# Peptides against a protein of PDB entry 7AE7, part 65

Target 1, 321 residues: chain A of PDB entry 7AE7
Amino acid sequence: KVYKDLREFLEVLEQEGQLIRVKEEVNPEPDIAAAGRAAANLGKNQPAVFFEKIKGYKYSVVTNVHGSWQNHALMLGLDKNTSTKDQFYELNRRWDKFPVPPNVVKREAAPCKENVIDKDINLFEILPLYRINEQDGGFYISKASVVTADPEYPDDFNKLNVGTYRIQVKDRDRVGIQALAMHDIAVQLEKAEAENKPLPIAITIGNNPLVTFMASTPVGYNQNEYEFVGALQDGVPMDIVKSDLYDHLYVPAGSEVVLEGHIIPRVRTVEGPFGEFPGSYSGARLQCEVKIDRITHRTNPIFENLYLGIPWTEIDYLMAL

## One batch from the design tools (peptide; made by RFdiffusion4, then SolubleMPNN)

Design b2_p14_4_s2 (from b2_p14_4, 5 letters changed)
Fold by OpenDDE base, seed 1:
Structure b2_p14_4_s2 (fold): chain B 321 residues (1-321), chain A 14 residues (1-14)
Amino acid sequence: as target 1 above (321 residues)
Amino acid sequence: VFVPELKDPELSEA
């Protein structure tokens, strides 16, 4: 099975008994993080947790989407009881299908384009933001697939980067992003900053689970993560759409939310702390700042965010692959 | 694969 979006995957997780739906209104803090921790305590078969109603917010949150081997098997369109060995065998077999070029859809065919916000941008109106860890210095977007390109080669699709980065919400229309020197985004940002130009960025939230998977997987600078998604879909291309602000940036057609904007050149602001692992906070650092200039989103967008808790956390499953 | 939620728990037990 191939999934077009997060919603198709969540439907399968629910059908397979791998999703808990919380229908009662919850407080964003501490209930979301507490329920995530409770899900981790369910043993090896950790379900996703879907919060339908969050006090003070309009939209839903889902967490722990990748938080088990059963969820990983289902992501690959396998039986949920497929052994880890057989999942790896299948992953490796599909990896050899790279590259599988994505299908570029028209704007009108992309669910992520259903709604537009281009004025009075307020991230808190679109995303049910909460502290993941009690000691976090703010609200984090932790499962975004961040799209950037090489500013010297904007039309080179092989240099289009889709990565996962730590993103702290700093204001209604501003986020901090951790671009480390080992990340392709840092190379691209360096080129933009050399000319004192903004780096175009699209921060995509709530994707096809294989997009989230590949965005978290290091690939070569001249390898496109979307072409690996197609490989991991056993040769079925994924659907992408052009961003609204930038002709050279393509986003997953099915994204729940797309934050389009720019990294402000030569600006660094304090970010953190963030609890990357239970009991370990990465200290406050000077990080890049993104101005959000436009939002596109699906109707009733689902905020997919990372579960962080006692191992095995969702991060523990995603980084061991 | 650096998917934040998918560290292989079975690879860590192997």
Scores: peptide ipSAE 0.023, ipTM 0.680, DockQ to the pose 0.025; fails the geometry check
Fold by OpenDDE base, seed 5:
Structure b2_p14_4_s2 (fold): chain B 321 residues (1-321), chain A 14 residues (1-14)
Amino acid sequence: as target 1 above (321 residues)
Amino acid sequence: VFVPELKDPELSEA
């Protein structure tokens, strides 16, 4: 089984008993984080948790999508009871299929383009934002696949980077992003900042699960994560579409939300703290700031966000790989 | 950031 988008994966998770649907209206705090922690306590079969109604918001949240070995097996299109060993064997077997180039679809064929917001941008109208941890310094977008390119080689598709970064919401149209020196985005940002130019960015939210997986998996600077997604789809290309603002940025065609904008050159603002691990907060520090210039989104977009809580969290499974 | 430090020691032996 291959998934075009998050929705197809959530349907399979629900069919397989790996998704809890919360139909009652919840408070974004503390209920989302509390329900995530409760799901983690359900043992080895940790389900995704889908919140249909969130007080003060229009749209839904899903968390813990990758939060179990069963969910990981299903992501690979395997039986949910596939052993961890057999999952790794299959992952390695498929990895050798790299590269599998993506299909570039037309704008009209991309579900992420169903709606456009290009003025009066307010992230709180599109994303049901909440504190993941009680002591977080703000609202985080913790499971985004962030697309950037090399400013010197914008047409080199092999240098197109899709990564997962810590993103704090700073304002209605601004986010802080943690671009560490070890990340490919930091190399690209350094080149842009040397010329005092903005770095184009697309922050994609709610993707097919293998995009999110590959965005969290370190690859070489000259290796494209989308070509690995195709490999992990057992040789089936994924669908990508050109961003609206930038000719050289491509986003997953099925993304629930795409935040298009730029990293402001040579600007650093306070970001954090964030509880990356239970009981451990990374300190607040100066980080990059992104201006959001355009949003595209599916109708009734689902906000996929990372579950963080008592181990085993979704992050523990994503890092154990 | 997906921070690699949650090495559950039991997973490193597998």
Scores: peptide ipSAE 0.018, ipTM 0.631, DockQ to the pose 0.026; fails the geometry check
Fold by OpenDDE base, seed 2:
Structure b2_p14_4_s2 (fold): chain B 321 residues (1-321), chain A 14 residues (1-14)
Amino acid sequence: as target 1 above (321 residues)
Amino acid sequence: VFVPELKDPELSEA
């Protein structure tokens, strides 16, 4: 099976008994993190956890979407009981199909374009933000697929980067992003900052699960993650759409939320701490700052966020593959 | 985030 979006995958997870639906109103803190920890303690078949109602917010949260080998099997469109060995065999077999170019759909056909916010931007109105870890220095968007391009070669689709980065909410329309020198985004940012220019960015939330998987998987600088998504879909292209602000940035057509903006050149602000691992906090550092200039979103958008806790966590599965 | 190679000991039995 191939999934167009997060919603089609969540439906399959629920049908397969790999999703817990919390229908009671929860407090953002501590209930979301507590329920995630409880789900992690269910053993090897860790389900996704879907929170329908969050006090003080309009929209839902889902966590632990990639949090088990069963969820990974289902992501690949396999039986949930497929062995890890057979999952790796199938992953390797499909990897050899690279490149599979995506389909560029029209704006009218893209669910991520159903609603637009272009003034009075407030991230707290669109995302049910909470602290993931008790000692976090703020609210994090920890499972976004971040789209950037090479500012020297903006029309080179092979240099379009889709990556997962630590993102702290700084204000209603500002986020901090951790761009480490080893990531492709840092190369692109260095080029923009050399000219004192903004780097265009699209931060996409709630995607096709293979987009999130590929955004967490290191690939070559001249390899497009969307072309690997098509390979991992056994040769079925994924659907992408042009961003609203930038002709050279393409986002997943089915994204729940798209934050379009720019990295401010040569600005660094305090970001962190963040609990990357249980009992291990990365210290506060000066990091890049993004201005959010436009939001597009699906009606009743689902905020997909990472579960962090005792291993095995969702991050352990996303990095072990 | 470098996830250590989670050598799942059960991956060695499959």
Scores: peptide ipSAE 0.020, ipTM 0.661, DockQ to the pose 0.019
Fold by OpenDDE base, seed 4:
Structure b2_p14_4_s2 (fold): chain B 321 residues (1-321), chain A 14 residues (1-14)
Amino acid sequence: as target 1 above (321 residues)
Amino acid sequence: VFVPELKDPELSEA
């Protein structure tokens, strides 16, 4: 089975008994993180946790979407009881199908374009933000697929990067992003900053689970993650759409939320701390700042965010495949 | 892709 978006995947997770739906209103803190920890403690068969109602917010949160081998099997469109070994063999078999170019769909065909916010941007109105870890220095968007391009080669689709980065909310329309030197985004940012130019960016939230998986998987600088998604879909192209602000940036057509903006050149602000692992916080440091200039989103957008708890965590599964 | 978990017998049986 191939999924067009997060919603189709969540439906399958629910059908397969791999999703817990919390229908009662929860407090963003501590209830979301506490429920995620509780789900992780249920053993090897960790379900996704969907929070329908969050106090003070309009929209829902889902966590732990990739939080088990069963969820990974289902992501690959396999039986949920497919062994980790067989999942690995199937993943490798499909990997050899690279490249599978995506389909570029029209704006009108892209669910991520259902709603537009181009003024008075407030991330707190769109995303039910919470502290993931008790000692976090703020609210994080931890499971976004971030789209950037090489500013020297903006039309080179092979240099289009889709990566996962730590993103701290800094203001209503600003986020800090952790662009490390080992990340492809850092190479692209260096080129933009050399000319004192903004780097165009699209931060996509709530995607097809294979997009999220590939965004967390290191690939070559001249390899497009969307072409791997098509490979992992066993040769079925994924659907992408042009961003609203930038002709050279493409986002998943089914994204729940797309934050379009730019990395501010040569600006650094304090980011962190963040609990990357229980008992290990990355220190606060100066990081890049993104200005959000436009939001597109699905009606009733689902905020997919990473669950961080006791191992095995969702990140362990995302890194395991 | 390096799957460390394939080396853990407890995870390979999951």
Scores: peptide ipSAE 0.018, ipTM 0.635, DockQ to the pose 0.017

Design b2_p14_4_s3 (from b2_p14_4, 4 letters changed)
Fold by OpenDDE base, seed 1:
Structure b2_p14_4_s3 (fold): chain B 321 residues (1-321), chain A 14 residues (1-14)
Amino acid sequence: as target 1 above (321 residues)
Amino acid sequence: VYVPELTDPELSEA
C-alpha cells in the first residue's frame, strides 16, 4: 500500500491496532508526553498515540507514528508482522529504484492548500504546542520536513533539500532552526548569507510517513528526497505542490501544515535546551531564526510531533534505519 | 539530524 498523506497512514495504523486514540480532553502538559511514555512501555508493539482534544487548542496531536517495527512495516505497506530483516531487504530493494520523480499537482488539488493564513500569524492557533520534555527551553516542532533549495541553482530540482531539523518556537511567527554544517541546509544558508539574502524555507508538518523517513535520512546534496520517497513507494511517485511564496520550493501535497517563510540572514538567537535523548539535553546554542510569512494547512490539521520517552523512542526507530 | 523515532539501530534486533 502507498499512502498519500499522514491521514491515510493513521487510518491503517488504527485498523492494524497500532494507534491509540485518546478521545478525552488532555492538558498539553504533562499529558501528551506522559501518554507517549506510557505507549513506549507497551513493549515492542508501540502504537502511535492520537490526541483528539487538547485543552486550550483547536486541533489534534499525534505522536510515536514511527515508534515501532510494526509501524515501520506498515509504512512500507508490508504486513505489520514482517520481520525486521525482511523490512530491510524490501527497503534496500526499493532503494535501487531511485530516482522516481514526484508528480507536481495543481494548487487546487493539494490538501495542504485548503486554508491560508497570511496575516496575524500565530503558530499557537494552528499547532497544539507543548514541551516534549519537562526541561525543554520551549516548544519544539520535531518531525517537520524542511524544504530549502540552493539559492544559486533554485531551478535544479536535484538540489532541493528536504531535511529534519530541531525547530524551537520562538514567537507567534518565529522559529529557531538548528542548521549544522553537515546539513545541506547549512550549505544553502551559507550561500544566501554571503549575499545577505533571506533563505526561502517551507517547514512541512504531518506528512506521508515516507517523506518524514526520507527527511531524516541523509542523502547526497544532488539527490532529491522526494525521488527516494517514490522509490520507497516501490516506484509510485509521490505528489508535491509548489509553495505559495516561492516558485522553486515544492512541498508534499498532503502536508497537514506548511509554514512558509525565510531564514533571516546573519541572525543567530539562543535556542534550547532540548532533550534529544532521555536524560540528555543538548545545551542552548545560537541558532538560525526563521520568520514565518505564510501558513497553509488542511482543515483540522493534525500536529505530528516526536515522542522522546524512554527507549525505544520514536527517534531510536528513525535513527536505526 | 535523524528523527530519533526513525533512526534507532536497536529496532533491527526485533
Scores: peptide ipSAE 0.019, ipTM 0.629, DockQ to the pose 0.027; fails the geometry check
Fold by OpenDDE base, seed 4:
Formats: sequence, structure tokens, C-alpha cells
Structure b2_p14_4_s3 (fold): chain B 321 residues (1-321), chain A 14 residues (1-14)
Amino acid sequence: as target 1 above (321 residues)
Amino acid sequence: VYVPELTDPELSEA
């Protein structure tokens, strides 16, 4: 099975008994994190948790999408009971199919383009934001696939980077992003900032689970994560579409939400703290700031966010394969 | 990619 988007994957998770649907209205705090912890306590078969109704918000949240070996097996289109060994074997077998170039679809064919917000941007109207950890310094978007390009080689598709970065909401239309020196985005940002230019960015939320997986997987600077997604789909290309603002940025066609904007050159603002693990926080430091200039989103967008409540978090599963 | 345990040197016990 290959998935076009998060929704197709969530449908399969639900069919396979790997998704809990919370239909009652919840408080964003502490209920989302508490329910995530409760799901994690169910043992090795941790389901995704889908919150249909969140008090004060219009849209839904899903968490713990990658939170189990069963979910990882299903992500690969395997039987949910496939052993970790066999998952690893299959992952490696498919990895050798790289590169599998994506299909560029027309704007009209991309579900992420169903709705547009180009004025009066307010992230709180689109994303049910909450503190993931009690001591977090703010609201985080923790499972976004962030698309940037090399500003010196914007048309070099091999240098298009799709990565996961810590993103703190700073204002209605601004986010802080943790671009560390070891990240490909930091290389690209350095080039932009050398010329005092903005770095174009697309922050994509709620993707095909293999996009999220590859965005969390280190690859070479001259390797495109979308071409690995096609490899991991056993040679089936994924669908991408041009961003609305930038001809050189491509986003997953099926993204629930796309935040298009730019990293403001040479601006640094306080970001953090964030609870990376239970009992462990990264300190507050000066980080880059993104201005959101345009949003595209699916009708009734699902906010996919990371669960960090207990050991063997989603990040541990994302890194274990 | 963001990997907290490997990439954030400012991780501290809370």
C-alpha cells in the first residue's frame, strides 16, 4: 500500500486498530498530552490519537502517528505485525531504489491548495496549538516537514531540503525555527544571510507518513528527500506541487497545511525552552524567525504534531529504522 | 533534521 497523504494513512491506521478517535471535546491543555501519555502506556502497540474536537479551536489534532512498530509497518505498506527486523530489511531493500523522482502535479490537482489565506494570517485559526510539555516556553509545531532550497542553486532539485526542525509559534504570523549548524537548512540560511536576503521557506504539516519519516532521516546535502520517499514507496513516485510564492520550492501535494514564508535575515529572537524528553529541556536561546506570508490548506486541516510524553517517543521510532 | 539528543547541546535536566 502507498499513501497519497496523511488521511489515507490515518484511515488504514483506524482500520488496523492503530488509531484511537477521541470524539468528545477536549481541552488543548492538558488533555492532548495526557491522552498521548495514556496511549503510550498501552505498551508496544501504541496507536495514533485523533482528537476531533478541541475547545477554542475549529480543527482537529492527530498525534503519535509514528508511535509504534505497527504504525511503521503500515507506513511501509506491510502487515502491521511485520517484525522490526523485516521492516528494516524491507527499508534497506527499498532504499537502494533511490532516486525515484516525484511527480510534479498541477496546482488544481493538489489537495493542499483547496484553501488560501494571504491576508490577516493567524496560525491559531488554522492550527489547534497547545503546549506539548507543561514547561514549554510556548506552542510548538514539532512534526513539520520544512522545505528550503540552496539560494545559490535554487533550480538544483538535488539541493532541495526537506527537514524536521523545532518550530515555536512566536506570533499570529511568525514562528521561531531552530536551524542548527549541522542542519542543511543552516547552510542554506548562511548563504542567504551573507547577502542579507530572506530564505524562502515552506513549512508543511500533516503529510504522507514517509515524507515525515524522510524529513526526520539524515541524507546528503545533494540528495532530495522526495526521491527517497519514492524509493520507500517501492518505486512509486510521490506527488509534489510548486509552492504558491516560490517557483523553486515544491511541497507535498497532499499536505494538510502549508505555511509559506521566509526566514528573516540576520534576525534572532528568544526561542524555547522545549521539553525534548521527559525531565529534559533545551535552554532558551536566540534562534531564527520566519514570517508567514501565505497559507494553503486542505478543508478541515488536521494538525499532526509530535508526542513526547514517555520513553519510546515518536522520535525514537522515527530514528530506529 | 532535528534530533534532540544528538543536535541540541543545550539540553539540560529540568
Scores: peptide ipSAE 0.020, ipTM 0.585, DockQ to the pose 0.064
Fold by OpenDDE base, seed 2:
Structure b2_p14_4_s3 (fold): chain B 321 residues (1-321), chain A 14 residues (1-14)
Amino acid sequence: as target 1 above (321 residues)
Amino acid sequence: VYVPELTDPELSEA
């Protein structure tokens, strides 16, 4: 099976008994993190956890979407009981199909374009934000697929980067982003900052699970993650759409939320701390700052966020790949 | 790989 969006995948997870639906109203803190820890304690068959109602917020949260080998098998469209060995064999077989170019859809055909916010931007109205770890210095968006391009070659689709980065909410319309020197985004940012120019960015939340997978998987600077998604879909192209602000940035057509904006050149602000692993916090550092200029979102958007807790966490599954 | 749910060490050993 191939999934167009997060919703189609969540439906399959629920059908396969790999999703817990919490229907009662929860407090953002501590209930979301507590329920995630409880799900992780269920052993090797860790389900996703979907929170329908969150006190003080309008929309839902889902966590631990990639949090088990069963969920990983289902992501590949395999039987949930497929062995790890057979999953790796199938992954490698499909990897050799690269490149599979994506299908560019029209704006009117893209679910991520159902609603637009272009003034009075407030991230807290769209995302049910909470502290993932008790000692976190703020609210994090920890499972976004971040789209950037090479500012010298903006029309080179092979240099379009889709990556996962640590993102702290700084204000209603501001986020901090951790761009490490080893990541492709840091190369692109260096080029923009050399000219004192903003770097265009689209932060996409709640995607096709293979987009999230590939955004976390290192590839070559001249390799497009969307072309690997098509390969991992066994040769079926994924659907992408142009961003609203930038003709050269393409986002997944099915994204729940798209934050469009720019990295402010030569500005660094305090970001962190964040609990990357249980009992280990990356300290506060000066990091890049993004201004959010436009939001597009699906009606009743689902905030997909990372589960962080005792191993095996969703972290442990994404680092092993 | 920064998405913690996808970075399972058991996946890298298989």
Scores: peptide ipSAE 0.022, ipTM 0.647, DockQ to the pose 0.028; fails the geometry check
Fold by OpenDDE base, seed 3:
Structure b2_p14_4_s3 (fold): chain B 321 residues (1-321), chain A 14 residues (1-14)
Amino acid sequence: as target 1 above (321 residues)
Amino acid sequence: VYVPELTDPELSEA
């Protein structure tokens, strides 16, 4: 099975008994994190946790989507009881199908374009933000697929980067982003900052699970993550759509939320701390700042966010492949 | 994001 979006995957997770639906209103803190920990304690068969109602917010949250080997098997469209060995074998077999170019769909055909916010931007109205870890210095978007391009080669689709980065919410229309030197985004940002230009960015949330997987998987600078998604879909192209603000940026057509904006050149602001591992916080550091200029989103957008806790966490599964 | 090389040695025995 191939999934066009997060919703199709969540439906399968629920059908397979790999998703817990919480229908009662929860407090964003501590209930979301507590439920994630409880799900992690269920052993090897860790379900996703879907919160339908969060106090003080309009929309839903889902966590731990990639949080088990069963969820990983289902992501690959395999039987949930497929062995880890067979999952790896199938992953490797499909990897060799690279490149599988994506389909560029029309704006009208892209679910991520159902709603537009271009004024009075407030991230808190769109995303049910909460502290993931008790000692976090703020609210994090931890499972976004961030789209950037090489400003020297904006039309080179092979240099389009889709990566996962630590993102702290800084204001209603601003986020901090951790662009480390080892990441392709840092190369692209360096080129933009050399000319004191903004770097165009699209922060996409709630994607096809293979997009999220590939965004967390290092690939070559001249390799497009979307072309790997098509490979991992056993040769079925994924659907992408042009961003609203930038002709050279393409986002997953099925994204729940797309934050379009720019990295402000040569600006660094305090970001963190964040609990990367239980008992270890990365200190506060100066990080890049993104201005959000436009939001597009699906009706009733689902905020997919990472569950962090005691291993095996969702990160451990995303990184173990 | 430190990719721990999860060289889980137990995954090599299965």
Scores: peptide ipSAE 0.015, ipTM 0.565, DockQ to the pose 0.020

Design b2_p14_4_s4 (from b2_p14_4, 4 letters changed)
Fold by OpenDDE base, seed 1:
Structure b2_p14_4_s4 (fold): chain B 321 residues (1-321), chain A 14 residues (1-14)
Amino acid sequence: as target 1 above (321 residues)
Amino acid sequence: VFVPELKDPELSDA
């Protein structure tokens, strides 16, 4: 099976008994993180946890989407009981299908374009933000697939980067992003900053699970993560759509939320701490700052966020493949 | 990136 979006995947997870639906109103803190930790204690068959109602927010949260081998099997469209060995075999077999170019869909055909916010931007109105860890220095967006391009080669689709980065909410319309020198985004940012230009960015949230997987998987600078998603879909292209602000940025057509904006050139602000691993906080650092200029979102958008509880965490599964 | 931890044979029996 191939999934167009997060919703189709969550439906399968629920059908397969790999999703817990919390229908009761929860507090953003501590209930979301506590329930994530409780799900990790369910053993090897760790389900995703979907929170329908969050006090003070309009929309839902889902966590631990990639948090088990069963969820990974289902992501690959395999039987949930497929062995880890057979999952790896199938992953490797499909990897050899690279490149599988995505389909560019029209704006009107992209679910991520159902709603637009272009003024009075407030991330707290769209995302049910919470602290993942008790000692986090703020609210984090931890499963975003971040789209950037080479500012010298904006039309070179092979240089379009889709990566996962630590993102802290800084204000209603601002986020901090950790762009390390080893990341392709850092190369692209360096080029923009050399000219004192903003780097165009699209921060996409709640994607097809293979997009999230590929965004967490390092590939070559001249390799497009969307073309790997098509390979991992066994040769079925994924659907992408042009961003609203930038002709050269393409986002997953099915994204729940797309934050379009720019990295402010030559600005660094304090970000962190964040509990990257249980008991290990990365210290506060000077990080890049993104101004959010436009939001597009699906009606009733689902905020997909990372579970960082007890190992095996969702990040352990995402990094381990 | 193949994290070495998934090479644990116990993960293959899951």
Scores: peptide ipSAE 0.022, ipTM 0.664, DockQ to the pose 0.017
Fold by OpenDDE base, seed 5:
Structure b2_p14_4_s4 (fold): chain B 321 residues (1-321), chain A 14 residues (1-14)
Amino acid sequence: as target 1 above (321 residues)
Amino acid sequence: VFVPELKDPELSDA
């Protein structure tokens, strides 16, 4: 089984008993984080948790999408009871299919383009934002696949980076992003900042689960994560679409939300703290700031966000891979 | 790799 988008994966998770649907209205805090922790306590078969109604927000949240070995097996289109050993064997077998180039679809064929917001941007109107951890210094977008290119080689598709970074919401149209020196985005940002230019960015939320997986998996600077997604789809290309603002940025065609904007050159603002682990907060640091200039989104967009809680968290599974 | 520091030592022995 191959998934075009998050919605097809959530449907399979629900069919397989790997998704809990919360139909009652919840408070963003503490209920989302509390329900995630409760799901983690269900043992080996940790389900995704889908919140249909969130007080003060229009749209839904899903958490813990990758939060179990069963969910990981299903992501690979395997039986949910496939052993971890057999999952790794299959992952390695498919990895050897790299590269599998993506299909570039037309704008009209991309679900992420159903709606556009290009003025009066307010992230709180599109994303049901909440504190993941009680002591977080703000609201985090913790499971985004962030697309950037090399500003020196913008047309080199092999240098197109799709990564996962810690993103704190700073204002209605501003986010802080943690771009560490070990991340490919930091190399690209350094080149842009040397010329005092903005770095184009697309922050994509609610993707095909293999996009999220590959965005969390380090690859070579000259290797495209989308070509690995096609490999992990057993040779089926994924669908991408050109961003609205930038000719050289491509986003997953099925993304629930795409935040298009730029990293402001040579600006650093306080970001954090964030509870990356239960009981451990990374300190507040000066980090990059992104201006959001355009949003595209599916109708009734689902905010996929990382579940963080007592191990095993979704992050434990994403890092064990 | 979302978070660098989850060296759960038990995962390295499997």
Scores: peptide ipSAE 0.018, ipTM 0.635, DockQ to the pose 0.027; fails the geometry check
Fold by OpenDDE base, seed 2:
Structure b2_p14_4_s4 (fold): chain B 321 residues (1-321), chain A 14 residues (1-14)
Amino acid sequence: as target 1 above (321 residues)
Amino acid sequence: VFVPELKDPELSDA
């Protein structure tokens, strides 16, 4: 099976008994993180956890979407009981199909374009934000697929980067982003900052599970993650759409939320701490700052966020493949 | 985040 969006995948997870639906109203803190820890303690068959109602927020949260080998098998459209060996064999077989170019859909055909916010931007009205770890210095968006391009080669689709980065919410319309020197985004940012120009960015939340997988998988600077998604879909192209602000940035057509904006050149603000691993916090550092200029979102958007806790966590599975 | 290669030894026997 191939999935167009997060919703089609969550439906399959629920059908396969790999999703827990919490229907009662929860407090963002501590209940979301507590329920994630409880799900991680269920052993090898860790389900996703979907929170329908969150006190003080309008929309839902889902966590631990990639949090088990069963969820990874289902992501590949395999039987949930497919062995890890057979999953790796199938992954490698499909990887050799690269490149599979994506299908560019029209704006009117893209679910991520159902609603627009272009003024009075407030991230807290769209995302049910919470602290993932007790000692976190703020609210994090930890499972976004971040789209950037090479500012010297903006029309080179092979240099379009889709990556996962640590993102702290700083204000209603501001986020901090951790661009490490080893990541492709840091190369692109260096070029923009050399000219004192903003770097265009689209932060996409709640995607096709293979987009999230590929955004977490290191590839070559001249390799497009969307072309690997098509390969991992066994040769079926994924659907992408142009961003609203930038003709050269393409986002997944099915994204729940798209934050469009720019990295402010030569600005660094305090970001962190964040609990990247249980008992290990990366300290507060000066990091890049993004201004959010536009939001597009699906009606009743689902905030997909990473579960962090005792190994095995969702992050351990996303990095083991 | 560098994920250590989680060599789960139990996954080698399945």
Scores: peptide ipSAE 0.021, ipTM 0.672, DockQ to the pose 0.019; fails the geometry check
Fold by OpenDDE base, seed 4:
Structure b2_p14_4_s4 (fold): chain B 321 residues (1-321), chain A 14 residues (1-14)
Amino acid sequence: as target 1 above (321 residues)
Amino acid sequence: VFVPELKDPELSDA
């Protein structure tokens, strides 16, 4: 099975008994994080948790989408009971199919383009934001696939980077992003900042689970994560679409939410703390700031966010494969 | 991909 988007994957998770649907209205704090912890404590078969109704918000949240070996097997389109060993062998077999170039779809064919917000941007109207950890210094978008390009080689598709970075909400239309020197985005940002230019960015939320997986998987600077997604789809290309603001940025056609904007050159603001692991907070640092200039989203967008809790966490599974 | 978890017998049987 290949998935076009998060929704097709969530449907399969639900059919396979790997998704809990919470239909009652929950408080964003502490209920989302508490339910995620409870799901993690169910043992080896940790389901995704889908919150249909969140007090004070219009849209839904899903957490723990990658939070079990069963979910990973299903992500690969395997039987949910496929051993971790067999998942690894299948992953490696498919990895050798790289590169599998994506299919560029028309704007009209991309579900992420169903709705547009180009004025009066307010992230809180689109994303049910909550503190993931009790001691977090703010609201985080922790499972976004962030698209950037090399500003010297914007048309070099092999240098298009799709990565996962810690993103703190700073204002209605601003986010802090942790671009560490080890990340490909930091190389691209350094080039932009050398010229005092903005770095174009698309922050994509709620993707095909293999996009999220590849965005969390380090690859070479001259390797495109979308071409690995096609490999991991056993040679089936994924669908991408041009961003609305930038001809050189491509986003997953099925994204629930796309935040298009720019990293403000040479601006640094306080970001953090964030609980990366239980009892381990990364300190507050000066980090980059993104201005959100445009949002595109599916009708009734699902906010996919990371569950952090007692090991094994969703991040441990995302890093394990 | 380094899968440390495949070395843990408790996780390999998951």
Scores: peptide ipSAE 0.018, ipTM 0.646, DockQ to the pose 0.017

